# Peptides against a protein of PDB entry 4ASU, part 33

Target 1, 270 residues: chain A of PDB entry 4ASU
Amino acid sequence: ATLKDITRRLKSIKNIQKITKSMKMVAAAKYARAERELKPARVYGVGSLALYEKADIKTPEDKKKHLIIGVSSDRGLCGAIHSSVAKQMKSEAANLAAAGKEVKIIGVGDKIRSILHRTHSDQFLVTFKEVGRRPPTFGDASVIALELLNSGYEFDEGSIIFNRFRSVISYKTEEKPIFSLDTISSAESMSIYDDIDADVLRNYQEYSLANIIYYSLKESTTSEQSARMTAMDNASKNASEMIDKLTLTFNRTRQAVITKELIEIISGAA
Target 2, 83 residues: chain B of PDB entry 4ASU
Amino acid sequence: FTFASPTQVFFNSANVRQVDVPTQTGAFGILAAHVPTLQVLRPGLVVVHAEDGTTSKYFVSSGSVTVNADSSVQLLAEEAVTL

## One batch from the design tools (peptide; made by RFdiffusion4, then SolubleMPNN)

Design b1_p10_4_s2 (from b1_p10_4, 6 letters changed)
Fold by OpenDDE base, seed 2:
Structure b1_p10_4_s2 (fold): chain B 270 residues (1-270), chain C 83 residues (1-83), chain A 10 residues (1-10)
Amino acid sequence: as target 1 above (270 residues)
Amino acid sequence: as target 2 above (83 residues)
Amino acid sequence: NTFLELLAAS
């Protein structure tokens, strides 16, 4: 490579490093906010799931319709955030199909559809776009819940798949159950609860769905921002190492050019 | 007893004496060993009676309340404010 | 291209 080529490459990498450092700082700010907002959201979301865990609600074996909701975002440059969710969605869909279940898919965030469209296009019901530019609100979750309930797909049970935040360097892709009103109302384990009005139960279930979606969005957002921050940090470090290597190469090449010129002068081959 | 909104936690797995909640079917008090039930909240006052005798009041908009067989209670309001 | 390479290496 010529000195000019090396210089051009150095300039390019230095510019990229500036961008990655800037993106890291932006991600760090968003992460800090997301983590703060996740604390109450987790209590709220886990609280909403308590009934299903304590009552051990099960779907009858003769029920075959299963809904998979994958939660991520529209935004890239966050490591394996999207692919992790998609991978688990694929695995779950395959397992359910092997068990003779009908599977439909909803994607929260455009990246899910981008990954799964070719292989699972027939199973997609809807994809929610414009996710990830702003922090998710309960209102956003409610809109998603309402659209799901109005989709016309009468699922028996479902799975919501999202990245649960563990630490700044770790997330875990997890699955939480979603149950239809009919499944909850018919569950034998619910017999211990007093006579519940059908309208009350319907409203309760609507809140439950919105609650779990909100929770999943908050977990996903925190995980995503943390992962992006880490990815940008790693990219910046990699750029730094490459700059160091290229700088050494530049210095060596410069010396070689000087030596060659001296030899040409001495030999008269100028 | 857990009482939270999407943005704020008021109680997290706390022991309380009694919680009064406004539901669509009417206001009721949740005491120790209350029978399991599910209800939805209407706009109104929540009153929490702590074991030490202190009383806290909250205004809630909507949401749900769950009383489980193990005496755990989840009060989840869409919006809630301390009074 | 270089940007993607740096990210892939992370």
Scores: peptide ipSAE 0.118, ipTM 0.927, DockQ to the pose 0.012
Fold by OpenDDE base, seed 4:
Structure b1_p10_4_s2 (fold): chain B 270 residues (1-270), chain C 83 residues (1-83), chain A 10 residues (1-10)
Amino acid sequence: as target 1 above (270 residues)
Amino acid sequence: as target 2 above (83 residues)
Amino acid sequence: NTFLELLAAS
């Protein structure tokens, strides 16, 4: 490599390092906000899921339609955030298919579609785009919930898959259940709940769906921003190391060039 | 007893004496050992009666309330404010 | 995550 080549590469890496450092700072700010907003959202979301845990809702075996909702975002450069969700979605889809169930997929965030499009294109109902630029709101979750309910796909049971935030350095891909109104209404364990009006139950379930989606979005966002921050930090460090190596190479090459020139001068070689 | 909105937590697994909630079918009080039920909230007043006799009032927009067999209660409001 | 991997993902 010529000195010019090395210089060009150095310049390129230095520029990239500036970008990664900037992105790290942006991610850090977004993470701080996301983590703060996740605290109440987690209580809220876990509260919404409490019914399903307490009632131990079971889907009859004869019910075969299963919906998988993968939650991520449109934005890359966040490590394994998207691939982790996609991996679990694939696993879940395969397991359900092996059990003889029909599987449909909804992607929240374009990255899910990007990963699964080739292998699962026929199973996708809808992909929600423009996820991840702004913190998710309950309104956003409600829109997704409404779209799902209006999709015409009459699922019996569903799974929402998302990254749960553990710490700044850790997340875990998890699955939470989604149940159709019919499944909830027919569940034996629900018989203990006193005189539930059908309209009330419908409204309750719609609200619950929005709640769970909202919760998943908040967990996902926090995990993503944390992962991005880490990824950008790692990228910046790697860039630094590469710069150091290239700088050494540059210096050695420069010395060699100088030495060669001196020899040519001394030897009178043209 | 858990009472939260998407953005704020008011009670998290707290022990309370009674919670009065506004539902679409009317307001009702949740006492100890209340029968399991699911209700949808209407805009209105939530009153939490603490064991020490203190009462707290909240205005809620919409949401749900769940009373489980284990006496756990989840009050989830889309929006809620302390009064 | 390697720097190259991040660049490729971008």
Scores: peptide ipSAE 0.105, ipTM 0.931, DockQ to the pose 0.013
Fold by OpenDDE base, seed 5:
Structure b1_p10_4_s2 (fold): chain B 270 residues (1-270), chain C 83 residues (1-83), chain A 10 residues (1-10)
Amino acid sequence: as target 1 above (270 residues)
Amino acid sequence: as target 2 above (83 residues)
Amino acid sequence: NTFLELLAAS
């Protein structure tokens, strides 16, 4: 490589390093906010899921329609955040299909569709875009919940798959159950609950769905921002190492050029 | 007893004496060993009676309340403010 | 793409 080539490459890597450092800072700020907002969201979401755990809601085996909701975002450069969700979605879909279930998929965030489009396009009901530009709100979750409920797909049970935040360096892809109104209404375990009006139960389930989606979005967002911050940090470090290596190469090449020029002068070949 | 909105937690697995909630079917008080029930909140006043005798008041918008067989209660409001 | 290479190396 010529000195010019090395210099050009150095300049390029230095510029990229500036970008990755900037992106790291942005991700860090978003992460800090997301983590703060996750605390109440987790209590809220876990509270909503408590019924399903306490009541031990089970779907009858004869019910075959299953909905998978994958939660991620539209934005890349965050490590394995999207692929982890997609991987679990694929696994779950395959398992359900093997069990004779009908599987439909909803993607929250465009990245889910981009990953699964080729292999699962026929199973997709809808993809929600414009996720990740701003922190998710309960309003956003409500919109998603409403659209799902109005999709016309009469699922019996479902799974929402998202990345749960553990720490700044760790997340875990998890699955939580979603139940249709009919499934809840017909569940034997619900008999212990006092006379529940059908309209009340419907409204309750609408809130539950919105609550769970909101929770999943908050977990996903926090995980994503943390992962992006880490990815950008790693990229910046890698850039630094490359800069160091190229700088050494530059210095060696420069010395070689000087030596060559001296030899040419001495040999009279100039 | 858990009482939260999407953005704020007021109680997290706390022991309380009584919680008064506004529901679409009417306001009711949740006491110890209350029968399991599911209700939807209407806009109104939530009153929490603590074991120490203190009373806290909150205004809530919409939401849900769950009373489980194990006496756990989840009050989840879309919006809530302390009064 | 140098940027992608840097990310892949991470």
Scores: peptide ipSAE 0.130, ipTM 0.931, DockQ to the pose 0.012
Fold by OpenDDE base, seed 3:
Structure b1_p10_4_s2 (fold): chain B 270 residues (1-270), chain C 83 residues (1-83), chain A 10 residues (1-10)
Amino acid sequence: as target 1 above (270 residues)
Amino acid sequence: as target 2 above (83 residues)
Amino acid sequence: NTFLELLAAS
């Protein structure tokens, strides 16, 4: 490589490092906000899931329609955030198919679709785009919930798959159950609940779905920003190491060029 | 007893004496060992009666309330403010 | 390409 080539590469890497450092700071700010907002959202979301856990709602085995909702975002450069969700979605879809279930998929965030399009395109009902630019709101979750309920797919049971935030350095892909109104209404375990008006139950289920989606979005966002921050930090460090290596190469090459030029001058072979 | 909105937690697994909630089917009081039920909130006043006799008032928008067989209660409002 | 390489090496 010529000195010019090395210099150009150095400049390029230095510029990239500036970008990664900037992105790290942005991600850090978003992470801090997301973590603060996740605290109440987690209580809220876990509270919404309490019914399903306590009632031990089970879907009859003869019911075959299963919905998988994968939650991520549109934004890249966040490590394995998207691939982790997609991997679990694939695994779940395969397991369900092997069990004779019909599987449909909803992607929250364009990255899920991008990863699964080739292998699961026919199973996708809808993909929600423009996820991740702004912190998710309950309104956003409500829109997603409503669209899901109006999709025309009469699922019996579903799974929402998302990254649960553990710490700044750790997330875990998790799955939470989603049940259709019919499944809840027909569940034997629900008989202990006092005569619930059908309209009330429908509305309750709509809120429940929105709540769970909101919770998943908040977990996902926090995990994503944390992962992005880490990824950008690592990229910046890698860039630094590469700059150091290239600088050494530059210095060596420069010395070699000078030596060669001197030899050419001395030898008259210029 | 858990009472939260998407953005704020008011009670988290707390023991309370009674919670009065506004529901679409009417306002009702949730006491200890209340029968399991599911309700949807209407905009209105939530009153939490603590065991120590303290009463707290909240205005809530839409949401849900769940009373489980184990006497756990989840009051989840889309919006809630302390009064 | 370089940016992706830096990210992949992390």
Scores: peptide ipSAE 0.103, ipTM 0.930, DockQ to the pose 0.012

Design b1_p10_4_s3 (from b1_p10_4, 6 letters changed)
Fold by OpenDDE base, seed 3:
Structure b1_p10_4_s3 (fold): chain B 270 residues (1-270), chain C 83 residues (1-83), chain A 10 residues (1-10)
Amino acid sequence: as target 1 above (270 residues)
Amino acid sequence: as target 2 above (83 residues)
Amino acid sequence: AVFQELLAAA
């Protein structure tokens, strides 16, 4: 490589490092906010899921329609955040298909669609875009829930797959159940809940869906920002190492060029 | 007893004596060992009676309340404010 | 390309 080439590369890497450092700071700020907002959201979301856990709602085996909701975002540069969700979605879809279930997929965030489009395009019902620019609100979750309910797909049960935040350096892809109104209404375990009007149950279930989506979005966002912060930090460190290496190469190359020029001068070959 | 909104937690797995909730079918009190039930909230007043005799009042918007067989209660409101 | 390389090495 010529000195010019090395210099150009150095400049490029330095510029990228500035970008990664800036992105790290932005991600750090967003992470701090997300983590703060996740605390109540987790209590809220887990509270909403409590019924399903405590009632032990089971879907009859004869029910075949399964909905998979993958929760991610539109934004890249966050390590394995999107691929982890997509991988679990693929695995779940394959397992369900092998069990003779009909599987439909909803993607929250464009990245899910981008990853799964080639292999699962026919299974996609809808993809929600414009996810991840702003912190998710309950209103956002409600919109998603409503669109899901109005999608026309009459699923029996489903799963929502998202990254649960563990720590600044760790997340885990998890799955939580979602149930249709019909499934919850027909569940034997629900018989202990007396005097539940059909309208009440419908409203309850719609609200519950929104709650679960909201919770998943908050977990996902926190995980994503943390992962992005880490990714940008690592990128910045890698850039630093590359700069150091290239600087050494530059110095060596410079000396070699000088030596060559001197030899040419001395030899009269110039 | 858990009482939370998306943005705030008021009670997390707490023991309370009674919770009065405004539901679409009417206001009712949840006592210890209340029968399992599901209700949706209407805008109104939530009153939490602690075991120590203290009473806390909250205004809630829409939401849900769940009383489970294990006597656990989840009160989830879209919005809630302390009064 | 360089950016992707930096990210991949991370």
Scores: peptide ipSAE 0.157, ipTM 0.937, DockQ to the pose 0.012
Fold by OpenDDE base, seed 4:
Structure b1_p10_4_s3 (fold): chain B 270 residues (1-270), chain C 83 residues (1-83), chain A 10 residues (1-10)
Amino acid sequence: as target 1 above (270 residues)
Amino acid sequence: as target 2 above (83 residues)
Amino acid sequence: AVFQELLAAA
């Protein structure tokens, strides 16, 4: 490589490093906000899931329609955030198919579709785009919930897959159950609950779905921003190392050029 | 007893004497050993009676209330404010 | 390409 080539590469890497550093700072700010907003959202979401945990709602074996909701975002550069969700979605879809279930998929965030499009295109019902630009709101979750409920796909049970935030350096892809109104209404374990009006139960389920989606979005967002911050930090460090290496190469090459020129001068003077 | 909105937590696994909630079918009081039920909130007042006799009032918009067999209660409001 | 390389190495 010529000195010019090395210089060009150095300049490029330095520019990239500036970008990654900037992105790190942006991600850090978003992470801090997301983490703050996750605290109440977690209580809220876990509270919503309490019924399903306590009632031990089971779907009859004859019910075969299963919905998988993968939660991520549209934005990349966040390590394994999207691939982790997609991997678990694939695994679950395969397991359900092996069990004779019909599987349909909803992607929250375009990245899910991007990853699964080739292998699971026929199973996708809908993909929600424009996720991750702004912090998710309950309104956003409600829109997704309503769209799902109005999609015409009459699932019996479902799974929502998302990255649960553990710490700034750790997340875990998890699954939470989603149940249809019919499944809940017919569940034996629900018999202990007072005679609930059908309209009330329907409305309750709408809230429940929205709540769970909201929770998953908040967990996902926090995990994503943290992962992005880490990824950008690592990229910046890698850039620094590469700059150092290239600088050494540049210096060596420069010395070689100088030496060559000196030899040429000396040889030409003879 | 858990009482939260998407953005704020008011009670998290707390022990309370009674919670009065406004539901679509009418307001009712949740006491110890209340029968399990699911309800939907209407806009109105939530009154939490603590064991120490203190009473806290909240305004809620919409949401859900779950009373479980184990006497746990989840009050999840879309919006809620302390009064 | 360089950006992807930096990210892949991360």
Scores: peptide ipSAE 0.151, ipTM 0.934, DockQ to the pose 0.012
Fold by OpenDDE base, seed 2:
Structure b1_p10_4_s3 (fold): chain B 270 residues (1-270), chain C 83 residues (1-83), chain A 10 residues (1-10)
Amino acid sequence: as target 1 above (270 residues)
Amino acid sequence: as target 2 above (83 residues)
Amino acid sequence: AVFQELLAAA
């Protein structure tokens, strides 16, 4: 490589490093906010899921319709955030199909559709776009819940798949159950709950769905921003190492050019 | 006893004496040995009676309350404010 | 291309 080539490459990497550093700072700010907002959201969401865990609600084997909701966003440059969710969705869909279940898919965030569209296009009901530009609100979750309920797809049970935040350096893709009104109303384990009015139960389940979606969005957002921050930090470090290596190469090449020129002068004077 | 909104936690796995909640079917008190039940909240007052005899009042917009067999209670409100 | 390379190496 000529000195000019090395210089151009150095300039390019330095510019990219500036971008990655800037993106890291932006991601860090968004992460800090997301983590603060996740604290109450987690208590709230886990509280909403408590019934399903404690009642051990089971779906009868004769029920065949299963809904998978994958939660991510529209934005890239966040490591394996989207691929992890998509991978688990694909695995779950395959397992359910092998068990003779009908599977339909909802994607929250355009990246899920981008990954799974070719292989699972027939199973997609809807994809929610414009996810990830702003922090998710309970209103956003309610809109998603309402659209799902109004979709006309009568699922028996479902799975919501999202990245749960563990730490700044770790997330885990998890699955939580979603149950239809019919499934929860017919569950034997629900018999211990005293004289629940059908309208009350319907309202309760609709609210619960919104709660779970809200919780998943908050976990996903925190995980995504943390992953992006880490990815940008790693990219910046890698850029720094490349700059150092190229600088050494530049210095060596410069010395070689000077030496060659000196030899040419000496050889031409003979 | 857990009492939270999407944006704020008021109680997290706390032990309380009694919680009065406004439900669509009427206001009722949840005691330590209350039978399992599910209810939806109407706009109104929540009163939490602590074990030490102190009482806290909250206004809630909507939500749900769950009483489980293990005596755990989840009070989830869409919006809630301390009074 | 260089940006993707830096991210892939990360």
Scores: peptide ipSAE 0.149, ipTM 0.936, DockQ to the pose 0.012
Fold by OpenDDE base, seed 5:
Structure b1_p10_4_s3 (fold): chain B 270 residues (1-270), chain C 83 residues (1-83), chain A 10 residues (1-10)
Amino acid sequence: as target 1 above (270 residues)
Amino acid sequence: as target 2 above (83 residues)
Amino acid sequence: AVFQELLAAA
């Protein structure tokens, strides 16, 4: 490589390093906010899921319609955040299909569709876009829940798949159950709950769905911002190492050029 | 007893004497060993009676309340404020 | 291309 080539590459890497550092700072700020907002959201979401755990709601085996909701975002450069969710979705879809279930998919965030479009396009009901630019609100979750409920797909049970935040360096892709109103109303385990009006149960289920979606979005967002921060930090470090290596190469090449020029002058071969 | 909104936690697995909640069918009091039930909240006043005799009041919007067989209670309001 | 390389190495 010529000195000019090395210099051009150095400039390029230095510029990229500036970008990655800036992105790291932005991600860090978003992460700090997301983590703070996740604390109450987790209590709220886990509280909503408590019924399903305590009631041990089971879907009859003869029920075949299963919905998978994958939760991520529209934005890249966050490591394995999207691929992890997609991988879990694929695995779940395959397992359900093998069990003779009908599987439909909802993607929260455009990245899910981007990853699964080729292999699972026929299973997609809807993809929600414009996820990840701003922190998710309960209103956003309610919109998603409402659209799902109005989609006309009569699922019996489902799974919501998202990245649960553990720490700044760790997340885990998890699955939580979602149930249709019919499944809940017909569940034998629900018999212990006294005098549940059908309208009350419907409304309750609508809140439950919104609650779990909201929770999943908050977990996903926190995980994503943390992962992005880490990815940008790693990229910045890699850039630094590359700059150091190229700088050494530049210095060596420069000396070689000087030496060559001196030899040409001395030899008269110019 | 857990009482939370999406943005704030008021009680997390706390022991309380009684919780009064506003539901669409009417207000009811949740005491120890209350029968399991599911209800939807209407806008109104939540009153939490602590074991020490203190009473806290909250205004809630819509939401849900769950009383489980194990006596655990989840009060989940879309919006809630301390009074 | 360089950006992708840096990200891939990360």
Scores: peptide ipSAE 0.150, ipTM 0.935, DockQ to the pose 0.012

